# Peptides against a protein of PDB entry 3B8E: the designs that were tried, part 25

Target 1, 230 residues: chain A of PDB entry 3B8E
Amino acid sequence: PFLIFIIANIPLPLGTVTILCIDLGTDMVPAISLAYEQAESDIMKRQPRNPKTDKLVNEQLISMAYGQIGMIQALGGFFTYFVILAENGFLPIHLLGLRVNWDDRWINDVEDSYGQQWTYEQRKIVEFTCHTPFFVTIVVVQWADLVICKTRRNSVFQQGMKNKILIFGLFEETALAAFLSYCPGMGVALRMYPLKPTWWFCAFPYSLLIFVYDEVRKLIIRRRPGGWVE

## One batch from the design tools (peptide; made by RFdiffusion4, then SolubleMPNN)

Design b1_p10_5_s3 (from b1_p10_5, 5 letters changed)
Fold by OpenDDE base, seed 2:
Structure b1_p10_5_s3 (fold): chain B 230 residues (1-230), chain A 10 residues (1-10)
Amino acid sequence: as target 1 above (230 residues)
Amino acid sequence: MLKYRLKALI
């Protein structure tokens, strides 16, 4: 999010406080829950990792986590961001380079894509209105990310949802996301404004995409063990 | 940890 904010000079899509709520709030319990996952059925058929040669974080893991899944997550967040700005008169093409004028408190005549003028205060309300749905989008795509992280080779349907701590983590992160989104005073404390229920649905295609993508990946790994996809 | 930093950077 922050790289695109700099490179495209667009209004801030996600606030620093909201990022901290993701990293320290919603991600912590789900991440811990993976330690309680049952071993894959074939784990005893795999050679032990050589701690001298085999990195815990390899290029394949980086490519998958950041280059593939992380990009789909970011696309989901930006899709939600652009939908909300478009609903408020700012089409995606008009946002390019707008940051300088957007962040200037002395400019009160910034035009939207329809020629309506926006005061600094109105623009900042719209910006902060984007932060909460972007956050919620990240949580919804994290449901899929958490579920796919259970296994490297086994389908989720083969492994099942037997990890009660992971199920608890999914409910906890969702409840926390709802609390942060709708609790009175969060707009003042965290700059998290209440989101329309419809904006939750912006994330669902990307959550499904992550899930389908990884199940297809795992299917390829099962059919061609030792391939570059592993 | 690294996953979180890159989510903040993207």
Scores: peptide ipSAE 0.038, ipTM 0.588, DockQ to the pose 0.426; fails the geometry check
Fold by OpenDDE base, seed 4:
Structure b1_p10_5_s3 (fold): chain B 230 residues (1-230), chain A 10 residues (1-10)
Amino acid sequence: as target 1 above (230 residues)
Amino acid sequence: MLKYRLKALI
């Protein structure tokens, strides 16, 4: 999000406080829950990892986690961001380069895509209104990411949802996301404004896409062990 | 942990 904010000079999609709520709030319990995942049924049929040659974090894992899944997650967040800005009069094309004027407190006549003028305060309300749905979008796509991270090769349907701590993590992150989004005073304390319930659904296609993508990947790995997809 | 930091940067 922050790289696109700089490169495209668009209004800030996700605030630093909201990022901290992701990293320390909604991600922590789900991440810990993976340590309690049951071993895959074929783990005893695999050769032990060679600790001298095989890195725990390899280029393939980085490429998959950041280059593929992370990009789908970012696209989901940006989709939600652009939809909300468009509902507030700012079409995606008019956001390009707008950051300079958007962040200038002395400019109170920034025009939207329809020629309506927006004061600095109004623009900042819209910006903060985008942060919460972007955050919620990240949480919703994290449901899929958490579920796909349970296994390397087995389908989620083969492994099942037996990890109670992971199930708890999914409920916790969702409850925390709802709390941060709808608790009175969060708009003042964290600049997290309440989102329309419909905004939760902007993330669902991307969450489903992550899930389907990884299940297809795992299917390919099962059919062609030792392929470039593993 | 590293996965989450880059999600915040992208």
Scores: peptide ipSAE 0.037, ipTM 0.656, DockQ to the pose 0.462; fails the geometry check
Fold by OpenDDE base, seed 1:
Structure b1_p10_5_s3 (fold): chain B 230 residues (1-230), chain A 10 residues (1-10)
Amino acid sequence: as target 1 above (230 residues)
Amino acid sequence: MLKYRLKALI
């Protein structure tokens, strides 16, 4: 989010407070839950990692986590962001370069894509209105990300959903996301404004895409072990 | 954890 904010010079898609709510709130319990996952059925058939040569974080893991899944997650967040701004009169093309005028408190006549003028306060309300649905989008795509992280090679359908701690983590992150989104006073405390229930669905295609993508990846790995996809 | 730091950067 922040790189595109700088490069495209667009209004801030995700605030620092909402980032902290992701990193400290919604990610921690789900991440811990993976420690309670059952071993893959073939794990005893794999050679042990060489701790001297084999990196825990290899280029393939970086490529998959950041380059592939991370990009799909970012696309989901930006899709939700652009939908909300478009619903408020700001089409994606009009956002390019708008940041300078958007963030200037002395400019109270910033026009939307339809020629309506927006005060600084109104623009900041719209910006903060984008932060919560972007955050919720990240949580919804994290459901898929958490589920795909259960296994390296086995399908989720083969492994199943037996990890009760992971199910609890999915519930906890969702409940926390709902609490932060809809609890009175969160707009003042965290600049998290309530989202329309329909905006939750903006993330679902990307969550499904992550899931399908990883199941296809795992299918390829099972059919062609030792490929660049592993 | 590391994956999410890049989500904050993108």
Scores: peptide ipSAE 0.041, ipTM 0.641, DockQ to the pose 0.461; fails the geometry check
Fold by OpenDDE base, seed 3:
Structure b1_p10_5_s3 (fold): chain B 230 residues (1-230), chain A 10 residues (1-10)
Amino acid sequence: as target 1 above (230 residues)
Amino acid sequence: MLKYRLKALI
């Protein structure tokens, strides 16, 4: 989010506090839960990793994690952000370059896409209104990401959902996201304003896309072992 | 793994 905020010079899509809520709140229990995942059924058919030659984090893993799945997650967050700004009169095309005037407290006549003038305070309310749904979007796409991270090669349907700690993590991150979104005082404490229930659904296509993408990837790996996709 | 992916989103 922050790179696009700088490059496109758009209003801040996700606040630093909401980023910390993701990294320290909703990601920790799910990440720990992966340590309790059962080994894949084919693990005994794989040679032991050579610690001298085989990097734990290879270029393929980086490309998949950051370049593919991370980009789909970002697109989901930005889609939700643009929907909310558009519902408040700011079309995506008019957001380009707007940051300078948006963040200036002395400019109280910033026009939206319909010629309505917005005060600094009103703009900041809209910005903070975007932070919570962006955060919730990240949590919803993380459901798919957590599920796909269970296995490297086996389908989720072959591995099953036997890890109770992972199931607990999915409920915990969702409950925490709901708590942070709807608990009174979170708007003051964390700048997290309550979201419309409909905004939760903005993330679902991207969560499904992540899941389908990885199941297709795993299917390719099973059919063509040792390919560039592995 | 999730923690590393989120850092790339920023």
Scores: peptide ipSAE 0.029, ipTM 0.599, DockQ to the pose 0.761; fails the geometry check

Design b1_p10_5_s4 (from b1_p10_5, 4 letters changed)
Fold by OpenDDE base, seed 2:
Structure b1_p10_5_s4 (fold): chain B 230 residues (1-230), chain A 10 residues (1-10)
Amino acid sequence: as target 1 above (230 residues)
Amino acid sequence: MLKYRLLALI
């Protein structure tokens, strides 16, 4: 989010405090839960990793994590951000370069895409209103991400949902996301304003896309072992 | 994996 904020000079899509709530709040229990996942059925047919040659983080893992799944997650967050700004009169094209005037407290006549003038306070309310749905979008796409991270080759349908700690993590991150979104005082403490129930649905297509993408990837790996996709 | 994906979102 922050790179696009700088490069496109758009209003801040996600606040630093909200990022910390993702990294330290919603991700910790789900990440730990993966340590309790059952081994894949073919693990004993694989050679042990050579610690001298085989990196724990290889180019394929970086490409998958940052280049593929991370990009789909970012697109989901930005889609939600642009929907909310468009509902408030700011179309995506009009946001390009707007940051300078958006962040200036002395400019109280910033026009939206329809010629309505917005005060600094009104703009900042809209900006902070985007942070919570962006955060919730990340949590919803993380459901799919956590589920796909269970296995490298096995389908989720073959592995099953037997890891009770992972199921607990999915409920915990969701409950925490709901708490941070709707608990009174979070608007003051964390700049997290309550989201409309409709904004949760912005994330579901991207969560489904992540899931389908990885199941197709795993299907390719099973059909062509030792390919560049592995 | 998750922690690295979030770092790519930032």
Scores: peptide ipSAE 0.027, ipTM 0.659, DockQ to the pose 0.768; fails the geometry check
Fold by OpenDDE base, seed 1:
Structure b1_p10_5_s4 (fold): chain B 230 residues (1-230), chain A 10 residues (1-10)
Amino acid sequence: as target 1 above (230 residues)
Amino acid sequence: MLKYRLLALI
């Protein structure tokens, strides 16, 4: 989010406090839950990793994590961000370069895409209104990401959802996201404003896309082991 | 893995 904020010079899509809520709140329990996942049925048929030559984090893992899944998650967050700004009169094309005027507290006549003028305070409310749905979008796409991380090669349908700690993690991150979104005072404490229930659905296509993408990837790996997709 | 993916998004 922050790279696009700089490069496109758009209003801040995700606040630092909200990022900390992701990294310290919603990600920890789900990440720990993966340690309780059952081994894949074929794990004993795989050669052990050579600790001298084989990196724990290889280029393929980086490409998948950052270049593929991370990009889909970004697109989901930005889609939600653009939907909310568009619902508030700011079309995506009008946001390009707007940051300088957006963040200037002395400019109280910033026009939206329809010629309505917005005060600094009104703009900051809209910005903070974007942070919570962006955060919730990340949590919803993390559901798919957590589920796909259960296995490297086996389908989720083959592995199943037997890990109770992972199910608890999905519930916990969702409950925390709902708490941070709807608890009174979060707008003052964390600049997290309540989201419309409809904005949760902005993330669902991207969560489904992550899931389908990884199941297709795993299907390719099973059919063509040792390919560039592995 | 999740944490690193989010860091790449930011």
Scores: peptide ipSAE 0.026, ipTM 0.703, DockQ to the pose 0.762; fails the geometry check
Fold by OpenDDE base, seed 4:
Structure b1_p10_5_s4 (fold): chain B 230 residues (1-230), chain A 10 residues (1-10)
Amino acid sequence: as target 1 above (230 residues)
Amino acid sequence: MLKYRLLALI
């Protein structure tokens, strides 16, 4: 998100406070819950990793986590961001280069895509209105990513949802996301404005895409062990 | 994997 904010010179998609709420709030309990996941049924058929040669974090894991899943998550967040800005008169094409004028307190006549002028305060309300749905989008795509992280090779349908701590983590992150989004005073305390219920649905296609993508990947790994996808 | 979500959000 922040790289695109700099490179494209667009208004800030996600605030630092909101990032901290993701990393310390909604991601922590789900991450811990994976330590309580049951071993895959085939784990005893795999050779133990060689701690001298086999890195815990390999290039394949980095490529998958950041290059594939992380990109789908970012696309989901940006999709939600662009939908909200478009609903407020700012089409995605008009956002390119707008950051300089957007962040200038002395410019109170920034035009939207329809020629409506926006004051600095109005623009900042719209910016902060984007942060909460972007955050919620990340939480919704995190549901899929948490579920896919349960297993490397087995389908989620084969492994099942037996990890009670993981189920608790999904409810906790969702409850925390709802609390941060709708609790009175969060707009003042965290600059998290309430989101329309419809904006939750912007994330669902990307959450489904992550889930389907990983199940297809796991299907390929099961059919072709030792392939480049493993 | 989850510790590596932080960098996708940066």
Scores: peptide ipSAE 0.026, ipTM 0.702, DockQ to the pose 0.723
Fold by OpenDDE base, seed 3:
Order: sequence, then structure tokens, then C-alpha cells
Structure b1_p10_5_s4 (fold): chain B 230 residues (1-230), chain A 10 residues (1-10)
Amino acid sequence: as target 1 above (230 residues)
Amino acid sequence: MLKYRLLALI
């Protein structure tokens, strides 16, 4: 979010407080739940990791986590952000370079894509209105990400959903996301304004895309073990 | 895994 905020010079897609709610709130229990996952059926066919040569974090894990899944997650968040801004009169093309005027408190005549003028206060309400749906989008794509992280090679359908702690984590992160989005006073405390129920669905295509992408990847790995995808 | 999600959110 912040990189695109700087590079594209667009209004802030996700606030710092909302990021902290992701990292400390919704991500913690799901991440711990992966420690309770059952071993893959092929684990006994793999040699033990050599702690001197085999990095815990390899280039492949970085490429997968940041370069592939993280990019799809970011695209989902930005899609939701652009939908909300477009519903409020700001088309994606008009957002490019707008940050300077958007953040200026003395400019009260910033035009949207339809020639409507927006005060600084109105613009900041719209900005904060984007933060909660962006956050919820991240949680919804994290459902798929958590499920795909259960296994390296086995399909989710082969491994199954036997990890009760992971199921609990999915419910917990969703309940926390709903609480933070709809609890009275969150708009004042965390700048998290209530989202329209329809904005939850903006994330679903990207959550499905993550799931399908990883199942296809795992299928390729099973068919061609030791390939560049592994 | 948490450390690796943070960087995707930046």
C-alpha cells in the first residue's frame, strides 16, 4: 500500500492503525495455527533439512510469499480501494498525482472525475472510508492464503481441514474483522468506518484466485517433482 | 509466516 501511495502519488489506501490491526489482530492466531498442522503424507520421503546449507527462508519462499501471493493480495486491496473511490466520484486515472492536493488542508476545491468539488474534510472521510474495506479485503484473501499454507505439495482436498486450531483462526480473524468494522466507536478510535456489506465481495475473486493458483502450482509440483516451481 | 505477510502489506 505505502509503495503505491508514494510512487503513484495517490490518496492513502491503508492507514497505519489499520495495518497494526492486521498484523497484531487478524494475522496472529492464524499464523500460530499452522504449527498445529499435520505433516504431509510424503514428509518421510524427504531428507532432513541440513541446518548449515538449507535456509529456512529461501528465494523460492520469498518469490511465492511476496512476489506471487502478496501481489495478488495487494491487487485485491487496491481493487476494493479503487471501487470505493469510484463510487465516491474519483475514477482510478484521476487519482494519479492527486495526493499533493488531497493532503493539502488549504485546498477545499479538489475536483472529482465529474467536476464536483471536495473539501479537505470530505476527502479525509472518503480516505478513511477506504481503510476498513481494504482491511477486510486483506482478511478475506488471507483465508485462502492460510489454507494454501497448510501444505507444500498436497492438495487441500488431499490434506483435508483436520486442523481445528486453523479453523478457529479463520473464525477468529473474521469475527475480529467484523468487530473492528461494525463496532460503535471504531470510527473514532481506529478511523475504521463501517463498510457496506457489498464491499466484502470485492475480495472474493482474489481469494478464489489465490486458492486456484496454489492448487495448480501444487498439481504441477506433484506431476514434475524437482521442477523450477518447487 | 507473520513476518512474510507484513512485507506484502507494505
Scores: peptide ipSAE 0.022, ipTM 0.672, DockQ to the pose 0.689

Design b1_p10_6_s1 (from b1_p10_6, 9 letters changed)
Fold by OpenDDE base, seed 1:
Structure b1_p10_6_s1 (fold): chain B 230 residues (1-230), chain A 10 residues (1-10)
Amino acid sequence: as target 1 above (230 residues)
Amino acid sequence: LEEFVEYLRK
């Protein structure tokens, strides 16, 4: 998000506080919960891996897969950001290069895509209105990310959802997201303005995409052992 | 935006 903010020179899509809430608030409990995940049902049926060659290849492929998932997560956040700004009159193309004027406190006549003038205060309200849904979007896509991380090879449907700590993590991150989104004073304290409940659903296609992507990946691994996708 | 801001103020 921050790289695109710099490169495209767009209004800030995700605040520093929201990033901290993601890194420290929503990701920690889920990550710890994975340590308590049950072994895959077929783990003892697998041939022993070559400790030298298979580890390196697997680490590279895992890194690539997580990189791709991270990209999908970022795209989900940006999608929500662009939708919110578009609904407020700022089309994606118009946002390119707008940051300089957007962040200037002395410019109170920044025009949107429809010629409406926006004061600095109005612009900051809509910007901070984007931060919360972006954060929530990340939480929603993290649901899928956490679920897919339960297994390396088996389908989630084969593994099941028996890890109670993981389930607790999903509720915790969701509850935290709801708290930060709707608790009075969060707009002032954290620059996280309340969002419409409908914004929670903006991330669902991306969450589903992550889930489907990983299930397809795992399916390919199961059908073609030793393939480039493993 | 005004409607949205009003929504957020409720």
Scores: peptide ipSAE 0.008, ipTM 0.415, DockQ to the pose 0.013
Fold by OpenDDE base, seed 2:
Structure b1_p10_6_s1 (fold): chain B 230 residues (1-230), chain A 10 residues (1-10)
Amino acid sequence: as target 1 above (230 residues)
Amino acid sequence: LEEFVEYLRK
């Protein structure tokens, strides 16, 4: 998010405090919960891998898969950001290069895509209104990410949802997201303004995409062991 | 926008 903010010179899509809340708040408990995930049912039935050849290739493929998932997550966040700004009169193309004028407190007549003028205060309200739903979008796509990380090869449907700690992690990150989004004073303290409940659904297509992507990947691995996808 | 800003102020 911050890289695109710099490269495209768009209004800040995600605040620093919000990023810290993701990294330290929403990701930590879920990550710990994965340590308690049950071994895949077929793990003991697999032939030993060649540690010299198979380990390096597998680590690269895993890294690539997580990288791709991370890109889908980022796309989900930016989608929500662009939707909110578009609904407020700022089309995506108009946002390019707008940051300089957007962040200037002395410019009170920044025009949107429809010629409406925005004061500095109004612009900051809509900017901070984007931070919370971007954060929530990341949490929603992280649900899918955490669920798919339960296994490397087996389908989630084969593995099931037996890890109570993982389930707790999902609830914890969701509860934290709700708290940060709706608790009084969060707008002042964290610059995270409340979001309409409808914004939670903006991430769902991306969460589904992540889930489907990984299930298809795992299906290919199961059907073609030793293939390039493993 | 005004309605939205008013919503955010509550």
Scores: peptide ipSAE 0.009, ipTM 0.429, DockQ to the pose 0.013
Fold by OpenDDE base, seed 4:
Structure b1_p10_6_s1 (fold): chain B 230 residues (1-230), chain A 10 residues (1-10)
Amino acid sequence: as target 1 above (230 residues)
Amino acid sequence: LEEFVEYLRK
């Protein structure tokens, strides 16, 4: 998100504070919960890894986590961002290169895609209105990400949701997201303005996409062991 | 992105 902010010179889609809330707040407990996940039912049927050649974290895992899942997460966040800005009169094409004028507090006549002029204060309200839904979008997508990380090969339906700590983590991150989104003073403290409840659903297609993608991937792995999809 | 922009224009 921040790279796109720099490269495309768009208004800030996700604030630094919100990023910290994701990394330290919402993702910490869920990530730790994976350490308590039960072994896959077929793990004992697999050959033990060679500790000299096989890494726990390899290029394939990094590629999946950052190259695939991370990109889908970013797309989900940006989708929400562009929808909100479009609903406020700023079409995606118009946002390109707008950052310089957007962040200039002395320019109070920045035009939207429809010729409406926006003051600095109005622009910042819209920007901070985007931060919260972007954050929530990431949290909702992280539900799917966390769930798919339960297993490497087995489907979630085969593994089940037996990890109580993981389940707790899902509730915790959701509760924290709701707290950060709706608690009085968060707009001032974190620049996270409250969002309409409908914005929670904006990420659901992406969460579903991640889930389906990973389930299909795992299905392919099960049907064709040793394929490139591993 | 172009398809998305076109979708938003409708």
Scores: peptide ipSAE 0.000, ipTM 0.287, DockQ to the pose 0.030
Fold by OpenDDE base, seed 3:
Structure b1_p10_6_s1 (fold): chain B 230 residues (1-230), chain A 10 residues (1-10)
Amino acid sequence: as target 1 above (230 residues)
Amino acid sequence: LEEFVEYLRK
């Protein structure tokens, strides 16, 4: 999110406080829960890792976790961001380079794509209205990310959902997301304005995409051990 | 980057 914000000079899609809520709020319990995940059913059937050649964290794992999945998460968030701004009169092309004028408190006549003028206060309301759905989108995508992280090679359907701490983590992050989205005063405290409940569903296709992508990846790994997809 | 840092300071 920050890279696109810097490169494209668009209005801030995800606030710093919102990012902290993701990193320190919604992600902590889920991340801890993975430490309690049961070993994969086939782990004892695998050859021992060669400690001299095989790394616990390899380039393929980093590429998958941070490159591919992280990119899909960002795309989901930005999709929601662009939809909300477009519904409020700001088309994606018009947002390029707009940040400087958008964040200027003394400019109260910033025009949208349709020639409507927006005051600083109105612009900030729209911006903060984007922060919450972006946050919720990340949480919904994190459901899939957490579930796929249960295993490295086995399907989630083979592993099952037996980790009670992980299940608790999914409920906790969802409850926290709902609290931050709808509790009175969160707009002032966190710059997160309330969402229409329908915005929760905007992330579902991306969550499903992540899940399907990882299951297909794992299927390929099981059928072709030692492949580049691993 | 400088503009971003300045934004974070606000």
Scores: peptide ipSAE 0.000, ipTM 0.328, DockQ to the pose 0.023

